# Peptides against a protein of PDB entry 7AE7, part 151

Target 1, 321 residues: chain A of PDB entry 7AE7
Amino acid sequence: KVYKDLREFLEVLEQEGQLIRVKEEVNPEPDIAAAGRAAANLGKNQPAVFFEKIKGYKYSVVTNVHGSWQNHALMLGLDKNTSTKDQFYELNRRWDKFPVPPNVVKREAAPCKENVIDKDINLFEILPLYRINEQDGGFYISKASVVTADPEYPDDFNKLNVGTYRIQVKDRDRVGIQALAMHDIAVQLEKAEAENKPLPIAITIGNNPLVTFMASTPVGYNQNEYEFVGALQDGVPMDIVKSDLYDHLYVPAGSEVVLEGHIIPRVRTVEGPFGEFPGSYSGARLQCEVKIDRITHRTNPIFENLYLGIPWTEIDYLMAL

## One batch from the design tools (peptide; made by RFdiffusion4, then SolubleMPNN)

Design b2_p20_1_s2 (from b2_p20_1, 11 letters changed)
Fold by OpenDDE base, seed 5:
Parts: sequence; structure tokens; C-alpha cells
Structure b2_p20_1_s2 (fold): chain B 321 residues (1-321), chain A 20 residues (1-20)
Amino acid sequence: as target 1 above (321 residues)
Amino acid sequence: KRLEEKKEYFEKLLEEWKAA
């Protein structure tokens, strides 16, 4: 089985008994974190948790989508009871199919383009934002696939980077992003900042589960994560679409939300603290700032966010494969 | 305190879901 988007994956998770729907209205804090902890505490067969109604917000949240070996098996289109060993074997077998170039679809064929916001941008109207940990310095978008390109080689598709970064919401139309020196985004930002130019960016939320997986998997600077997604789909290309603001940025066609904007050159603002691990807060640091200039989104967008806070969190599963 | 109360609530909900 291959998935076009998050919704097709959530449907399969539900059919396979790997998703629970919380139908009652919940408080963003602490209920989302509490439910994620409860799911993780099951020890095995941990489901995704889908919150249909969130107090003070219009849209839904899903967490723990990658939060079990069963969910990872299903992500690969395998039987949910496929052993971890056999999952690794199949992953490695498919990895050798790289590169599998994506399909570039027309704008009218991309679900992420159903709605556009280009003025009066307010992230809180689109995303049900909450504190993941009680002591977090703010609201985090923790499971986004962030798209950037090389500003010297913007038309080189092999240098298009899709990565996962810690993103703190700073204002209605501003986010902080942790671009560490070891990340490909930092190389691209350095080139832009040398010329005092903004770095174009697309922050994509709620994707095909293999996009999220590959965005969390280190690859070479001259290797495109979308071409690995096609490999992991056993040779079936994924669908991408051109961003609205930038000709050289491509986003997953099925993304629930796309935040298009730019990293402001040579600006650093305080970001954090964030509880990456229980009782371990990364200190507040100066980080890059992104201005959001345009949003595209599916009708009734689902906010996919990481569950954090217990050993064998969703991030541990994403890094283990 | 509120977090633990909510955690227990969702643990129960998930146990009921798993038993169904």
C-alpha cells in the first residue's frame, strides 16, 4: 500500500486498529500531552491519537502517528505485525531503488492548494497550537517537513532539502527555527546571509508518512529526500507541487498545511526552552526567525504534531529506522 | 496535579479502547 497523504494513512491506521479517535472536546493543555503519554504507556501497539475537537480551536490534532512498530510497518505498506527485523530488511531493499523522481502535479490537482491565506496571517487560526511540555517557552511545531534550496543553485533539484527542525511559534506570522551547523539548511542559510538575502522556506505540516520519515533521516547534500520517498514506496513516485511564492521550492501535493515564507537574514531571536526529553530542557538560545508570507492548506486541515515526553517517544521510532 | 489526573483519564480510555 502507498499513501498519497496523511489522511489515507490515518484511514489505514484506523482500519488496522492503530488509531483512537477522541470525540469529546479536549483542552489543548494538558489533555493532548496527557493522551500522548497514555498511548506511549501501552508499551506495545501504541495507536495514533486523533483529537476531533479542541477547545478554542477550529481544527483537529493528530499525534503519535509514527509512535509504534505497527504504525511503521503500515507506513511501509506491510502487515502491522511485521517484525522490526523484516521492516529493516524491506527498508534496505527499497533504499537501493534510489533515485525515484517525484511527479510534479499541477496546482489544481494538489490538495494543499484548496485554500490560500495571503493577508492577515494568523497561525493560531489554522493550527491548534499547544505546549507539548508544561515548561516549554512557547508553542512548537515539532513534526514539520521544512523545504529549502541552495541559493547559489536554486534550479538544482538534487540540492533541494527536506528536513525536520524544531520550530517555535513566535507571533501570528513568525516562527523561530533551530538551524544547527550540521543541518543542510544551515549551509543554505550561510550562503543567503553572506549576501544579506532572505532564504526562501516552505514549512509543510501533515504529510505522507514517508515524507515525514525521510525529513527525519539524514541524506547527502546532493540527494533529494523526495527521490528516497519514491524508493521507499517500492518505486512508486510521490506527488509534489510547486510552491506559490517560489519557482524552485516544491512541497508535497497532499500537505495539510504549507507555511511559505523566508528566513530573515542576520536576525537571531531568543528561542526555547523546549523539553526535548523528560526533565531535560535545552536552554534558551538565539535562533533564526522566519516570516510567514503565505499559507496554503487543505479544507479542515489536520495538525500533525510529535508526541514527546516518555522514552520510546515517536521521535525514537523515527530515528530507529 | 491536573496533568496526572488527565493522564489517568486517558489511560483508562485507552485501556477500554484496547479491550473493545
Scores: peptide ipSAE 0.369, ipTM 0.880, DockQ to the pose 0.017
Fold by OpenDDE base, seed 1:
Structure b2_p20_1_s2 (fold): chain B 321 residues (1-321), chain A 20 residues (1-20)
Amino acid sequence: as target 1 above (321 residues)
Amino acid sequence: KRLEEKKEYFEKLLEEWKAA
């Protein structure tokens, strides 16, 4: 089975008994984090947790989407009871199908383009933001697939990078992003900053689960994560669409929210702390700042965010394969 | 205290869900 978007995957998780709907209104803090911790404590059969109503917000949150081996099997379109060994075998078998080029769809065919915000941008109106950990220095977007390109080779699709980075909300229209030197985004940013130019960026939220998986999986600088998604779909191409602001950036057609903007050249602001691991906070550091210039989103967008708690957490499952 | 109370609440909710 192949999924076009997060919604198709959530439907399957629900059908397979791997998703719980919280229908009651919850407080964003601490209820979302508490529910995530409770889900993690269930052990091997951890469900996704879908919060339909969040106090003070219009839209929903889902957490722990990748938070079990059952969810991982279902992501691969396998039986939920497929052993970890067989999941690894199938993953490796499909990996050898790389590259599988994506389909470029028209703007009108892309669900992520249903709504546009190009003025008075306020992330808090679109995303039910909350502190994931009690001591977090702010609100984090922790499960975004971030799209950037090589500014020297913007038309080289093989250099298009789709990665997962720690993103702190800094203002209504600004986020901090952690671009480590070992990440492809840091190489691309260095090139842009050498010329004192902004780096175009698209931060995509609520994707096809294999996009999120591949964005969390290191690949070569000259390898496109979307072409691996097609491989992991057993040779079925994924659907991508051009960003609205940049002809050279492509986003998943089914994204719940797309934040389009630019990394401000040679600006660094304080980011953190963030609880990456239970009981450990990465210190506050000077990080890059992104200006959000445009938002596109599906009607009633679902904010997919990472659950962080006691291992095994969702991040452990995302990095285990 | 509030976090633990909510954790216990959701643990119970998830146990009930798993038993259904």
Scores: peptide ipSAE 0.292, ipTM 0.847, DockQ to the pose 0.017
Fold by OpenDDE base, seed 2:
Structure b2_p20_1_s2 (fold): chain B 321 residues (1-321), chain A 20 residues (1-20)
Amino acid sequence: as target 1 above (321 residues)
Amino acid sequence: KRLEEKKEYFEKLLEEWKAA
């Protein structure tokens, strides 16, 4: 089984008994975090948790999408009871199919383009934002696939980077992003900042689960994560679409929400604290700031966010292979 | 208190879901 988007994967999770649907209205805090902790405590067969109704918000949230070995097997299109050993074997077998180039679809064929917001941007109207941990300094987008390019080689598709970074919401149209020196985005940002230029960015939320997996998996600077997604789909190309603002940035065609904007050159603002691990908070640091200039989204977008509870967390499953 | 009460609520909900 190959998935075009998050929705097709959530349907399979539900059919396989790996998704619970919470139909009652919940409070964003602390109910979402509480439900995630409860799901993590079930042990081996941890379901995704889908919240249909969130008080004060229009749209839904899903958490713990990658939160079990069963969900990981289903992501690979395997039987949910496939052993971790056999999942690893199959992942390695498919990895050798790299590169599998993606299909570029037309704008009108891309679900992520169904709706556009280009003025009066307010992230709180599109994303049901909540504090993941009680002591968090703000709201975090913790499961985004962030797309950037090399500003010296913007048309080199092999240098297109799709990565996962810690993103704090700073204002209605601004986010802080943690670009560490070891990340490919930091190399690209350094080049842009040397010329005092903005770095184009697309922050994508609610993707094909293999896109999220690859965005969390380190690859070479000259390797495109989308070409690995095609490999992990056993040679079936994934669908991408050109961003609205930038000719050289491509986003997953099925993304629930796409935040298009730029990293402001040579600006650093306070970010954090964030509970990266249970009982451990990172201190406040100066981080990069992104201005959001345009949003595209699916009708009734689903906000996919990480559960950061007691280990094993989704991060542990995303990094375990 | 509120977090623990909500955790217990969702634990019961998930146990019922798992038993179905």
Scores: peptide ipSAE 0.319, ipTM 0.863, DockQ to the pose 0.017
Fold by OpenDDE base, seed 3:
Structure b2_p20_1_s2 (fold): chain B 321 residues (1-321), chain A 20 residues (1-20)
Amino acid sequence: as target 1 above (321 residues)
Amino acid sequence: KRLEEKKEYFEKLLEEWKAA
């Protein structure tokens, strides 16, 4: 089984008894984090948790999508009871199919383009933002696939980077991003900042689960994560679409939300604290700032966000293979 | 207190969901 988007995957999770639907209205805090913790504490067969109604917001949240070996097997289109060993062997077998180039679809065929916001940007109207941990210094987007390119080689598709980074919401149209020196985005940002130029960026939320998996998996600087997604789909290309603001950035065609903007050159603002580990908050640090200039989104967008807490959580499953 | 009460609530909800 191959999935075009998050929605097709959530349907399969629900059919396979690996998704719980919370139909009652919840409070963003602490209910979402409490449910994520409860799901993680099950120890096995941990379901995704889908919140249909969130007090003060219009749209839904889903968490714990990658939160179990069963969900991981289903992501690979395998039986949910496939052993971790067999999942590992199948993943490695498919990895050798790299590269599988993506299909570039027309704008009109891309679900992520159903709605456009190009003025009066307000992230709080599109994303049901909440504190993941009680002592977090703000709202975090923790499961985004962030798209950037090499500013010296913008047309080199092999240098297009899709990565997962810690993103704090700063304002209605601004986010902080943690671009660590070991990440490909930091190399690209350094090149842009050397010329005092903005770095174009697309922050994509609610993707095909293999996009999220590959965005969390380190690859070579000259390797495209979308070509690995096609490999992990057993040779079926994924669908991508050109971003609205930038000719050289491509986003997953099925993304629930796409935040298009730029990293402001040579600007650093206070980010954090964030509860990466229970009882240990990362100190406040100076991090990059992104201006959001345009949003595209599916109708009734689903905010996919990561539950972070005591291991074993989604991040541990994403990094385990 | 409120966080723990909510954890217990969702733990129970998840147990009931798995038993169904």
Scores: peptide ipSAE 0.420, ipTM 0.897, DockQ to the pose 0.017

Design b2_p20_1_s3 (from b2_p20_1, 9 letters changed)
Fold by OpenDDE base, seed 1:
Structure b2_p20_1_s3 (fold): chain B 321 residues (1-321), chain A 20 residues (1-20)
Amino acid sequence: as target 1 above (321 residues)
Amino acid sequence: SRLEAKKEYLEKLLEAWKKA
């Protein structure tokens, strides 16, 4: 089975008993994080948790989408009871299908383009933002697939990078992004900053689960994550669409929310702390700042965000496979 | 290889999950 978007995957998770739907209105803090922790404590069968109603917000949140081996089996289109060993063998078999080029769909065929915000941008109107951990220095977008390109080779599709980075909301239209030297985005940013130019960026939220998985999985600088998604879909291409602001950036066609903008050159602002692991906080650091210039989103967008809990986090699962 | 590293990580996770 192949999923076009997050919604198709959530439907399967619900059918398989791997999603809890919370229909009652919850407080963004502490209820989302508390419910996530409670779900993680359910042992081996950690379900996704879908919050339909968040006090003070219009849209929904889902957490722990990748938070179990059952969910990973289902992501691969396998039986939920498939052993981790067999999941690995299947993943390895499919990996050998790389590259599988994506389909570029028209703008009108891309669900992520259903709605546009290009004025008076306010992230709080689109994303039900909350502190993931009690001591977090702000609101984080922790499960985004961030799209950037090589500014020297913008037309080289093999240099298109889709990665996962820690993103703190800084203002209504600004986010901090942690671009570490080991990340491909840092190489691309260095090239842009050398010329004092903005780096074009698309921050995509609520994707096909294999996009999120590949964005969390380091590949070669000259390898496109979307071509691996097609491989992991057993040779079925994924659907991508051109960004609205940039001809050289392509986003998943099914993204719930796409934040298009630019990294401001040679600007660093305080970001953090963030609880990357239970009881472990990364210190505050000077990080890059992104100006959001345009938002596209699906109608009633779902904010997919990372669950951090004991003993296993979604990070553990995303890095494990 | 990246796949070997993932395999080792998966095996470690499996062992940790068996002990939990």
Scores: peptide ipSAE 0.017, ipTM 0.575, DockQ to the pose 0.079; fails the geometry check
Fold by OpenDDE base, seed 5:
Structure b2_p20_1_s3 (fold): chain B 321 residues (1-321), chain A 20 residues (1-20)
Amino acid sequence: as target 1 above (321 residues)
Amino acid sequence: SRLEAKKEYLEKLLEAWKKA
């Protein structure tokens, strides 16, 4: 089984009993985090949790999408009861199929292009933002697949980076991003900042689960995460579409939300704290700032965000693999 | 290789998960 988008995966999770749907209106705090913790307490077979109605917001949230070995098996299109050993062997077998180049689809064929916001941008109108941890310094987008390119080689598709980074919402149209020196985005940002130029960026939310998985998986600087997604789809190419603002940035065609913008050169602002792990906060630091210039989104977009409750957390499954 | 490091990390997590 191959998934075009998050929605196809959520349908399978629900069919397999690996998704809990919360139909009653919840408060974004503390109910989302509390329900995530409650789902984690269901044992080893942790379901995704889908919140249909969030007080003060128009759209839904889903969390813990990757939060179990059953969900991971289903992501690979395997039986949910496939052993972790067999999942690992299958992952390794498919990994050797790299590279599998993606299909570039037309703009009109990409679900992420159904709606456009290019003025009066307000992230709070599109994303049901909440504090993941009680002591977080703000609202985080913790499960985005962030697309950047090498500004020296913008047309080199092998240098197109799709990564997961800590993103704090700073304003209606501003986010902070943690670009550590070990990340490929930091190399690209350094090149842009050397010339005092903005770095083009697309922050994609609610993707094909293998995109999210690969964005959380370190690959070589000259290796494209989308080509690994195709490998992990057992040789089936994924669908990508050109960004609206940048000819050299491609986003997953099925993304729920795409935030297009730029990293402001040589600007650093306070970001954090954030509870990356239970009982451990990364302190407040000076981090990069992104201006959001355009949003594209599916109708009734689903905000996919990490569950960071009790161990095992969703990040453990994403980073483990 | 990065794949080997990932394999080792997965194996460690799988072992930790079996012990939990």
Scores: peptide ipSAE 0.016, ipTM 0.560, DockQ to the pose 0.088; fails the geometry check
Fold by OpenDDE base, seed 2:
Structure b2_p20_1_s3 (fold): chain B 321 residues (1-321), chain A 20 residues (1-20)
Amino acid sequence: as target 1 above (321 residues)
Amino acid sequence: SRLEAKKEYLEKLLEAWKKA
C-alpha cells in the first residue's frame, strides 16, 4: 500500500489498532507529553496518539506516528507483524529502485493549498504549540520536512534538499532553525550568506510518513529525497507541488501545513534549551532565524509533532531506519 | 556501506530493545 498523505496513514494505523484517539479536551501542557509517555509504556506496539481537542487551540495534534516497528511496517505497506529483519530487507530491495522521480501536480490538485495565510501571520493560530519537555526553552516543531535548494544551482532538482531540523518558534512569524555544518542546508545557507541573500525555505508539517522518514535520513547532496520516497513506495512516484513563493521549491502535495519564508542572512539568535533525549538538554545556542512570509494548509490541519519519551523516542525509530 | 551501517544500527537497536 502507498499513502498520499498523513491522513491515509493515520486511517491505516487506526484500522490496525496502532492509533489511540483522545477525544476529550486536553491541556497542551502537560497532557500531550504525559499521554505520549503513557502510550510508550503500552509495550512494543507503541501506538500513535491523536489528540482531537486541545484547550486554547483550534486544531489537532498527532504524536508517535513512527514510534514503533508495527507503525514502520505499515508505513512500508507491509503487515504490521513483519519482523524488523524482513522490513529491513524490503527497505533495501526498494532502495535499489532509486531514483523514482516524483509527480508534479497542479496547485488545484494539492491538498496543502486548500487555505492560504499571507497577512498577520501567527503560528499559534495554525499550530497547537506546546513544550515537548518541561524544561524546553520554548515551543518546538520537531517533525518538519524542510525544503531548501542550492542558491548557485536553484534549478538543479538533484540538489533540492528535504531535511529534518530542530525548529524553535521564536515569534508569531519567526522560527529558529538548527542548521548544523554536516547538514546540506548549511552548505546552501553558506552560499546564500556569502552573497548576503536570504535562503528560500519551505517548512512542511504533517507529511506522507515516507517523506518524514527520508527527511530524517541523510542522503548525498546531489540526491533528492523525493526520488527515494518513490523508491520506498516500490516504484510509485510521490506527489509534489510547486511552492507559492518560489518556483524552484517543491513541497509534498499532501502536507498538512507549509510554512514558506526565508532564512535571514547573517542573523543569529538565541535558541534552546531543548531536551533532545530524555534527561539530556542541549544548551542555548545562536541559531539561524527564519521569517515566515506565507502559510498554506489543509482544512483542519493536523500538527504532527515528535514524541520524546522513555524508553524509546520516536526519533530512535526514524534514525534507526 | 551506508546500508551496512544502517543495518548495524538497526541490529543494535533491536538488541537494546530486547534488553529493555
Scores: peptide ipSAE 0.014, ipTM 0.510, DockQ to the pose 0.086; fails the geometry check
Fold by OpenDDE base, seed 4:
Structure b2_p20_1_s3 (fold): chain B 321 residues (1-321), chain A 20 residues (1-20)
Amino acid sequence: as target 1 above (321 residues)
Amino acid sequence: SRLEAKKEYLEKLLEAWKKA
């Protein structure tokens, strides 16, 4: 099976008994993190946890979408009981199909374009933000697929980067982003900052699970993550759509939320601390700042966020495959 | 290769899970 979006995947997870739906109103803190930990403790078949009602927020949260080998098997369209070994062999077989170019769909055909916010931007109205860890220095968007391009080669689709980065919410329309030197985004930012120009960015949330998987998976600078998604879909192209602000940025057509904006050149602000692993906090650092200029989103957008529970974090599963 | 690195990581994770 191939999934167009997060919703199709969540439906399959629920059908397969790999999603817990919390229908009762929860407090963002500590209930989301506590319920995530409780779900992680249910053994090897760690389900996704879908929170329908969050106090003080309009929309829902889902966590632990990639948090088990069963969920990874289902992501690949395999039987949920497929062994990790067989999942690995299938992943490798499909990897050899690279490149599979995506389909560019019209704006009218892209679910991520159902709603637009271009004024009075407030991230707290769109995303049910919470502290993932009790000691976090703020609210994080930890499972976004971030789209950037090479500012020297903006029309080179092979240099379009889709990556996962630590993103702290800084204000209603601002986020801090951790662009480490080893990330492709850091190379692109360096080029933009050399000319004192903003770097165009699209932060996409709630994607086709293979997009999220590939965004967490380091590829070559001249390799497009969307072309790997098509390979991992066993040769079925994924659907992308042009961003609203930038002709050279393409986002997944089915994204729940797309934050379009720019990295402010030569500005650094305090970001962190964040509990990347249970009991391990990265210290506060000066990081890049993104201004959000436009939001597009699906009606009743689902905020997909990372679960960092023990013994296995969702990051461990995303990195393992 | 990237594939080998992923395989090694998967193997390490599987070993860690068996010890936990």
Scores: peptide ipSAE 0.017, ipTM 0.548, DockQ to the pose 0.094; fails the geometry check

